# Peptides against a protein of PDB entry 8PQO, part 28

Target 1, 252 residues: chain A of PDB entry 8PQO
Amino acid sequence: VLLKEYRVILPVSVDEYQVGQLYSVAEASKNETGGGEGVEVLVNEPYEKDGEKGQYTHKIYHLQSKVPTFVRMLAPEGALNIHEKAWNAYPYCRTVITNEYMKEDFLIKIETWHKPDLGTQENVHKLEPEAWKHVEAVYIDIADRSQVLSKDYKAEEDPAKFKSIKTGRGPLGPNWKQELVNQKDCPYMCAYKLVTVKFKWWGLQNKVENFIHKQERRLFTNFHRQLFCWLDKWVDLTMDDIRRMEEETKRQ

## One batch from the design tools (peptide; made by RFdiffusion4, then SolubleMPNN)

Design b1_p10_6_s4 (from b1_p10_6, 6 letters changed)
Fold by OpenDDE base, seed 3:
Structure b1_p10_6_s4 (fold): chain B 252 residues (1-252), chain A 10 residues (1-10)
Amino acid sequence: as target 1 above (252 residues)
Amino acid sequence: KELLYELAGT
């Protein structure tokens, strides 16, 4: 098991982020060729549990069409089905990813708290002290180009070059986080993403767990760079506007 | 990308 807490600081409020996140997901989905292929939505309903209230989704990603024929033919039953269960109770969110074949030997869990701070809270997910000792905190700086792979880099998605016309935020210089503290008119937040990766297959545990974390970090970095650089597109949108965009994306 | 964004709990 490998645990890392990714902390993403953004010059937006927790309330703004709710809109921006949903917009950016919808926008990214529109830009994806063949997006949604092999995705089955089993459940999409409100839930209430232990004082947590939100939306629960259960999706299955069928990967049969995404692998070579010989792999599909040799794959055990359930090996190419990935289950995603998500509890969205913003500002808290939890996603659990499992595989039918691997059962308890495979788990990806992503738990996110969105807080109006600069990533200074320790153990925001309230882990037991012994478990918390094993968590590596990883800060993602969306303005740091060195954290972006060259193949992923786009100038139009570079926070160090972007200037928001509507809000006046950006560009983000090397010390933007420190400067933000002195700017009373600029809101800020941190997304605390606790990622738990479990892959128990003998001889592959460390390799696969580290690989998955690398991919998650890459995803979080690119996503939040996009989210910020698209600020002018979503900052004035309402939740109703977002819901309409989501429905339009589902139809494509 | 869509799949990755959804899987990332976004």
Scores: peptide ipSAE 0.064, ipTM 0.797, DockQ to the pose 0.603
Fold by OpenDDE base, seed 5:
Structure b1_p10_6_s4 (fold): chain B 252 residues (1-252), chain A 10 residues (1-10)
Amino acid sequence: as target 1 above (252 residues)
Amino acid sequence: KELLYELAGT
């Protein structure tokens, strides 16, 4: 088991992020070819449990069409079906990813708290001390180009070059986080993403767990760079606007 | 690709 807490600091409010995240997910999905293929939504319903209230979703990702024929032929039954269960109680979210074939030998859990701070809280997910001491804290700086792979880099998605016309935020210089303290009118938040990766197969545990974390870090970095650089597209939208856009997309 | 964004806990 490998645990890391990714802390993503953004010059937006917790309330703004709720809109921006939903917009950016939708936009990113549109930009990807073959989006939605092999995705089955089993459950999408409100839930209430232990004082937590939100939306529960259960999706299956059928990867059979996404892999080469020889992989499909060699893959065990259920190995290419990924289950995603998500509890969205913003500002808290939890996602659990499992595989039919691997069963208890495979788990990805992502738990996120969105807080109006600069990533300074320790153990925001309230782990036991023995568990918390094994968690690596990883800060993602969306302005740091060195954290972006060359193949992923786009100038139009570079926070160090972007300036929001609507809000005046950006560009983000090398000391942008420290400068936020002096900018009383600029909101900020941190997404604390505790990622738990479990892959129990002997000899491959460390390799696969580290690989998954590498992919998650890459995803979080690129996504939040996009979210910030798309600020002018979503900052004036309301949650009702987002809901309407989702319904319109669902009908197409 | 879409899978990765969904898996991001969004």
Scores: peptide ipSAE 0.059, ipTM 0.794, DockQ to the pose 0.627
Fold by OpenDDE base, seed 2:
Structure b1_p10_6_s4 (fold): chain B 252 residues (1-252), chain A 10 residues (1-10)
Amino acid sequence: as target 1 above (252 residues)
Amino acid sequence: KELLYELAGT
């Protein structure tokens, strides 16, 4: 098991982020071919549990069309079906990813708290001390070009170049986080993303767990760079606007 | 949401 807490600081409010995240997910999905292909929504319903109230979703990602034919033909039954269970109780979210074939031997859990701070809280997910000591805190700086793979880099998605016309935020210089404290009119938040990865397969555990974390970090980095650089597209939208957009998209 | 992020980010 490999635990890392990714802390993504953004010059947006927690409330803004809720809109921006949903918008950016939708936008990013449109930019990817086959983004909805092979997705089966089993459950999409409100839930209430242990004082947590939100939306629960259970999706299956059928990866058969995403892999070469020979892989599909050789893959054990269920090996190409990924289950995603998500509890969306913003500002808290939890996603659990499992695989039908590996069962308990595979787990990706992503628990996120969105807090109106600069990523300074320790153990926001309230882990036991013994567990917390094994968590690596990883700060993602969306302005840091060195954290972006060259193949992922786009100038139009570079927070160090982007200037929001609507909000005046950006570009984000090397010391933007430190300067943010003195910018009274600029909100900020941190997404604390505790990522638990378990891949219990002898000889491959560390390799796969580290690989998954690498991919998650890459994803979080690129996504939040996009989210910020798309600020002018979503900052004036309301949650109701987002809901309407989602419903309209479902009808298409 | 996270897998959607993965699909969008890969």
Scores: peptide ipSAE 0.057, ipTM 0.788, DockQ to the pose 0.243
Fold by OpenDDE base, seed 1:
Structure b1_p10_6_s4 (fold): chain B 252 residues (1-252), chain A 10 residues (1-10)
Amino acid sequence: as target 1 above (252 residues)
Amino acid sequence: KELLYELAGT
């Protein structure tokens, strides 16, 4: 098991981020070919548990059409089905990813708290001390180009170049986080994303777990760079606007 | 939600 807490600081409020996240997910999905193909929604309902109240979703991603024919033919039953269970009680969210074939031998869990701070809280997920000491805290700086792969870099998605016309935020210089403390008119937040990866196959555990973390970090970095650079597209939207957009997309 | 992000990033 490999645990890392990714801390993503953004010059947006917790309330703004709720809209921006949903918009950016939808926008990114539109830009990808085959978005929604092979996705089955089993459950989408309100939940209330242990003081949490939010929306529960259970989705299955069928990967049969996304792998080569020879892989599909040789794959055990259930090996190409990924289950995603998500509890969205914003500003708290939990996602659990499992595979039918691997069962308990595979787990990706992502637990996120969105807080109106600069990533200074320790153990926001309230882990036991023994567990917390094994968590690596990883700060993602969306303005740091060195954290972005050359193949992923786009100038229009570079926070160091972008300036929001609607809000005046950006561009983000090398010391943007320190400068933000003195800017009373600019909101800020941190997404604390505790990622737990378990892959219990002898000889491959460390390699696969590290690989998955590398992919998650890459994803979080690119996504939040986009989210910020798309600020002018979503900052004036409401949650009702987002819901309408999602409904329209489902009808297509 | 997170897996959707991954799919969007591919």
Scores: peptide ipSAE 0.060, ipTM 0.795, DockQ to the pose 0.225; fails the geometry check

Design b1_p10_7_s1 (from b1_p10_7 with S1D)
Fold by OpenDDE base, seed 4:
Structure b1_p10_7_s1 (fold): chain B 252 residues (1-252), chain A 10 residues (1-10)
Amino acid sequence: as target 1 above (252 residues)
Amino acid sequence: DTILKLTLNA
């Protein structure tokens, strides 16, 4: 098991982020080829449990078409089906990813707290001390181009170049976080993403777990760069606007 | 990238 807490600092408020996240997810989904291909939505409903209230989704990602033919032919039943269960109770979110074949031997859990701070809280997910000491805190700087793979880089998604017309935020220079502290009128938040990865196959555990973390980090980096650079597109939207956009996307 | 697509809203 490999745990890392990714901390993504953004010059937006927690409330703004809720809109921006949903917008950016929808937009990013549109931009990905094969948008909903191989995705089966089993459940999408509101939930309430232990004072937590939000939206629950259960999706199956059928990866048969996403892997080489020889893999598909040799894959055991269920091996290419990934289940994603998500509880979105913003500002808290939890996503659990499992595989039918691997069962208990595979887990990706992503738990996110969105806090109006600069990523300074320790153990925001309230892990036991013994567990917490094994968590690596990883700061993602959306302005740091060196954290972006060359193949992922887009100038229009570069926070170091983007200037929000509507808000005046950006571009984010090398010291943007330090400067942000001195800008009383600019909101900020941190997304604390605790990622738990378990891959219990002997000889492959560390390799796969590290690989998955690498991909998650890549995702978080790119996504939040997009989110910020799309600020002018979503900052004036309401949640109702977002819901309409999501519905329209589902129809495509 | 399949993995990237999977966890967009996590």
Scores: peptide ipSAE 0.091, ipTM 0.809, DockQ to the pose 0.671
Fold by OpenDDE base, seed 2:
Structure b1_p10_7_s1 (fold): chain B 252 residues (1-252), chain A 10 residues (1-10)
Amino acid sequence: as target 1 above (252 residues)
Amino acid sequence: DTILKLTLNA
């Protein structure tokens, strides 16, 4: 098991982020060709549990069409089906990813708290002290180009170049976080993403767990760079606007 | 990149 807490600091409020996240997900989904193939939505309903209210989704990703034919032919039953269960109770979110074949031997859990701070809270997910000692805190700086792979880099999605016309935020220089503290009119937040990766196959555990974390970090970095650079597109949108966009995306 | 597509909402 490999645990890391990714802390993504953004010059937006927690309330703004709710809109921006949903917009950016919808926009990113539109840009991904073929993303809807093999996705089965089993459940999409509101839930209430232990004082938490939100939206619960259960999706199955059928990867049969996304792997080479020989892999598909040799894959055990259920090995190419990934289940994603998500509880979205913003500002808290939880996603659990499992595989039918691997069962308890495979788990990706992503738990996110969105807080109006600069990533200074320790153990926001309230882990046991012994478990918390094993969590690596990883700060993602959306302005740091060195954290972005060359193949993922786009100038139009570079926070170090972008300036929001509507809000005046940006561009984000090397010391933008320190400067933000002195800017009373600029809101800020941190997304605390605790990622738990479990891959219990002897000889492959560390390799796969580290690989998955690398991909998650890459995703979080790119996504939040987009979210910030798309600020002028979503900052004036309402939640009702977002819901309409989501419905339109589902029909595509 | 399949994992990237799966966790956009995470």
Scores: peptide ipSAE 0.088, ipTM 0.807, DockQ to the pose 0.690
Fold by OpenDDE base, seed 1:
Structure b1_p10_7_s1 (fold): chain B 252 residues (1-252), chain A 10 residues (1-10)
Amino acid sequence: as target 1 above (252 residues)
Amino acid sequence: DTILKLTLNA
């Protein structure tokens, strides 16, 4: 098991981020081929549990068409079905990813708190001290080009070059986070993303767990760079606007 | 990347 807490600082409010995240997810999905192919929605309903209220979703990703024929032919039953269970109680979110074949031997869990701070809170997910001491805190700086792979870099998605016309935010210089503290008119937040990866196959555990974390970090970095650089596209939208856009997309 | 797509759709 490998745990890391990714802390993503953004020059947006917690309330703004709720809209921006949903918009950016939708936009990023449109830009990727096969965004909805092989996805089955089993459950999509409100939930209430232990004082937490939100939306629960259970999706199955069928990967049979996404792997080579020889892999598909050799894959055991259920091996190519990925289950995603998500509890969205913003500003708290939890996603659990499992596989039918691997059962308890495979888990990706992503728990996120969105807080109106600069990533200074320790153990926001309230882990036991013994567990927390094994968590690596990883700060993602969306302005740091060195954290972006050359193949992923786009100038139009570079926070160090972007300036929002609607809000005046950006470009983000090397010391943007320190300067933000002195800018009373600019909101800020941190997404605390605790990622738990478990892959219990002898000889491959560390390799696969580290690989998955590397991919998650890459995704979080690129996504939040996009989210910020798309600020002018979503900052004036409401949650009702987002819901309408999602409904329109489902009808297509 | 399949993992990346899953996280985006989460």
Scores: peptide ipSAE 0.076, ipTM 0.797, DockQ to the pose 0.519
Fold by OpenDDE base, seed 3:
Structure b1_p10_7_s1 (fold): chain B 252 residues (1-252), chain A 10 residues (1-10)
Amino acid sequence: as target 1 above (252 residues)
Amino acid sequence: DTILKLTLNA
């Protein structure tokens, strides 16, 4: 088991982020080839549990068409089906990813709190002290080009070059987080993303767990760079506008 | 990557 808490600081409010996240997810999904291929939505309904209210989704990703024929022929039953269960109760969100074949031997859990701070809270997910001792805190700086792979870099998605016309935010210089504290009119937040990765196959645990974390970090970095650089596209949108965009994306 | 797509839509 490998746990890391990724902290992403952004010059937006928690309320703004709700719109921006949904917009950016929809936009990023449109840019992905085969985004809806092999996806089965089993459940999409409101939920209420222990005072938490939100939207619950259960999706299955069928990977049979995404692997070579010989892999498909040799794959055990359920091995090519990935289940994604998500509880979206913004500003809290939880996603659990499992595989039918691996069962308890494989799990990716992503729990996110969105807080109006600069990533200074410790153990925001309220883990037991012994468990919290094993969590590595990883700060993602969206303005730091060195955290971006060359193949992922786009100048139009570089927060160090972008300036929002509508809000005046950006570009984000090397000390943008420190400068933000002195700017009373600029909101800020931190997304605390606790990622738990379990891969209990002998000899492959560390390799796979570290690989998954590397991919998650890459995703979080690129996504939030996009989110910020698309600020002028979503900052004036309403939740109703976002819902329409999500519906359009589902139809493609 | 498959994992990247999953997380984006989660």
Scores: peptide ipSAE 0.079, ipTM 0.803, DockQ to the pose 0.526

Design b1_p10_7_s3 (from b1_p10_7 with S1D I3V)
Fold by OpenDDE base, seed 3:
Structure b1_p10_7_s3 (fold): chain B 252 residues (1-252), chain A 10 residues (1-10)
Amino acid sequence: as target 1 above (252 residues)
Amino acid sequence: DTVLKLTLNA
């Protein structure tokens, strides 16, 4: 098991982020090749559990069309089905990813708290002290180009170049986080993303767990760079506008 | 890819 807490600081409020995240997810989904191919939505309903209220989704990603024929023919039953269960109770969100064949031997869990701070809280997910000792805190700086792969880099998605016309935020220089503390008119937040990766196959545990974390970090970095650089596109949108966009995306 | 698409809204 490998645990890392990714902390993404953004010059937006927690309330703004709720809109921006949903917009950016919808926009990114439109840009993805293959769209909703092989995605089955089993459940999409409101939930209430232990005082937590939100939206619960259960999706299956069928990978049969995504692998070579010989792999499909040799794959055990359930091996090419990935289950995603998500509890969205913003500002808290939890996603659990499992595989039918691997069962308890495979798990990706992503738990996110969105807090109006600069990533200074320790153990925001309230882990047991012994478990918390094994969590690496990883800060993602959306303005740091060195954290972006060359193949992922786009100038129009570079926070160090972007200036929001509507809000006046950006560009984000090397010391933008320190400067933010002195700007009363600029809101800020941190997304605390605790990522738990478990892959219990002998000889492959460390390799696969580290690989998955690398991909998650890449995703979080690119996504939040996009979110910020798209600020002028979503900052004036209402939740009703977002819901309409989500419905349109589902139809594609 | 598939992994990136899965965790977009996590």
Scores: peptide ipSAE 0.087, ipTM 0.801, DockQ to the pose 0.731; fails the geometry check
Fold by OpenDDE base, seed 4:
Structure b1_p10_7_s3 (fold): chain B 252 residues (1-252), chain A 10 residues (1-10)
Amino acid sequence: as target 1 above (252 residues)
Amino acid sequence: DTVLKLTLNA
């Protein structure tokens, strides 16, 4: 098991982020070829459990068409079906990813707290001390180009180049986080994303777990760069606007 | 990238 807590600091408020996240997810999904292909939505409903209220989703990602033919032919039954269960109780979110074949031998859990701070809270997910001491904190700087793979880099999604017309935020220079502290009128937040990866196959555990973390980090980096650079597109939207957009997208 | 697509809204 490999645990890392990714801390993504953004010059947006927690409330703004809720809109921006939903918008950016939708936008990013549209930009992906075959976005909905192979995705089965089993459940999408509100939930209330243990005082937590939010939206629960259960999706199956059928990867049969996403892998080479030889992999598909050799894969055991269920091996190419990924289950994603998500509890979105913003500002808290939890996603659990499992595989039908691997069962308890495979887990990706992503738990996110969105806090109005600069990533300074320790153990925001309230892990036991013994567990927490094994968590690596990883800061993602959306302005740091060195954290972006060349193949993922887009100039229009570079926070170091973007300036929001509507808010005046950006561009984000090398010291933007330090400067932000002195800008009383600019909101900020941190997404604390605790990622638990378990791949319990001897000889491959560390390799696969590290690989998955690498991909998650990549995703978080790119996504939040997009979110910020799309600020002018979503900052004036309400949650009701987002819900309408989601409904319209479902009808297409 | 399949992994990237899976966890967009996590």
Scores: peptide ipSAE 0.090, ipTM 0.801, DockQ to the pose 0.707
Fold by OpenDDE base, seed 1:
Structure b1_p10_7_s3 (fold): chain B 252 residues (1-252), chain A 10 residues (1-10)
Amino acid sequence: as target 1 above (252 residues)
Amino acid sequence: DTVLKLTLNA
């Protein structure tokens, strides 16, 4: 099991981020081929549990068409079905990813708190001290080009070059986070993303767990760079606007 | 990347 807490600082408010995240997910999904192919939605309903209220979703990703024929032919039953269970109680979110074949031997869990701070809270997910000492805190700086792979880099998605016309935010210089404290008119938040990866396969555990974390970090970095650089596209939208956009997309 | 697509669709 490998745990890391990714802390993403953004020059947006917690309330703004709720809209921006949903917009950016939708936009990023449109840019990716096969975004809805092989996805089955089993459950999409409100939930209430232990004082937590939100939206629960259960999706199955059928990967049969996404792997080579020889892999599909050799794969055991259920091996190519990924279950995603998500509890969205913003500003808290939890996603659990499992596989039918691997059962308890495979888990990706992503738990996120969105807080109006600069990533200074320790153990925001309230882990036991013994568990927390094994968590690596990883700060993602959306302005740091060195954290972006050359193949992923786009100038129009570079926070160090972007300036929001609507808000005046950006470009983000090397010390933007320190300067933000002195800018009373610019909101800020941190997404604390605790990622738990478990892959119990002898000889491959560490390799696969580290690989998955590398991919998650890459995704979080690129996504939040996009989210910021798309600020002018979503900052004036409401949650009702987002819901309408989602409904329109579902009808297609 | 399959993992990346899954996380975006979460």
Scores: peptide ipSAE 0.074, ipTM 0.790, DockQ to the pose 0.492
Fold by OpenDDE base, seed 2:
Structure b1_p10_7_s3 (fold): chain B 252 residues (1-252), chain A 10 residues (1-10)
Amino acid sequence: as target 1 above (252 residues)
Amino acid sequence: DTVLKLTLNA
């Protein structure tokens, strides 16, 4: 098991982020080829549990069309079905990813708290001390180009070049986080993303777990760079606007 | 990248 807490600091408020996240997910999904292919939505409903209220989704990703034919032919039953269970109770979110074949030997859990701070809180997910000491805190700086793979880099998605016309935020220089503290009119938040990866196969555990973390970090980095650079597109939208957009997208 | 597509909402 490999645990890392990714802390993504953004010059937006927690309330703004709720809109921006939903918009950016929708936009990013449109840009991805074949995004809806092989996705089965089993459940999409409100939930209430232990004082937590939100939206619960259960999706199955059928990866048969996403792998080479020989892999599909040799894959054990259920090996190419990924289950994603998500509890969205913003500002808290939890996603659990499992595989039918590997069962308890495979788990990706992503738990996110969105807090109006600069990533300074320790153990926001309230882990036991013994577990917390094994968590690596990883700060993602959306302005740091060195954290972005060359193949992922786009100038139009570079926070160090972008300036929001509507808000005046950006561009984000090397010391933007320090400067932000002195800017009373600029809100800020941190997404604390605790990622738990379990791949219990002897000889492959560390390799696969580290690989998954690498991909998650890459995703979080690119996504939040997009979210910020798309600020002018979503900052004036309401949650009702987002809901309408989601409904329209579902019809397509 | 399959992992990237799966966790966009996480």
Scores: peptide ipSAE 0.085, ipTM 0.797, DockQ to the pose 0.702

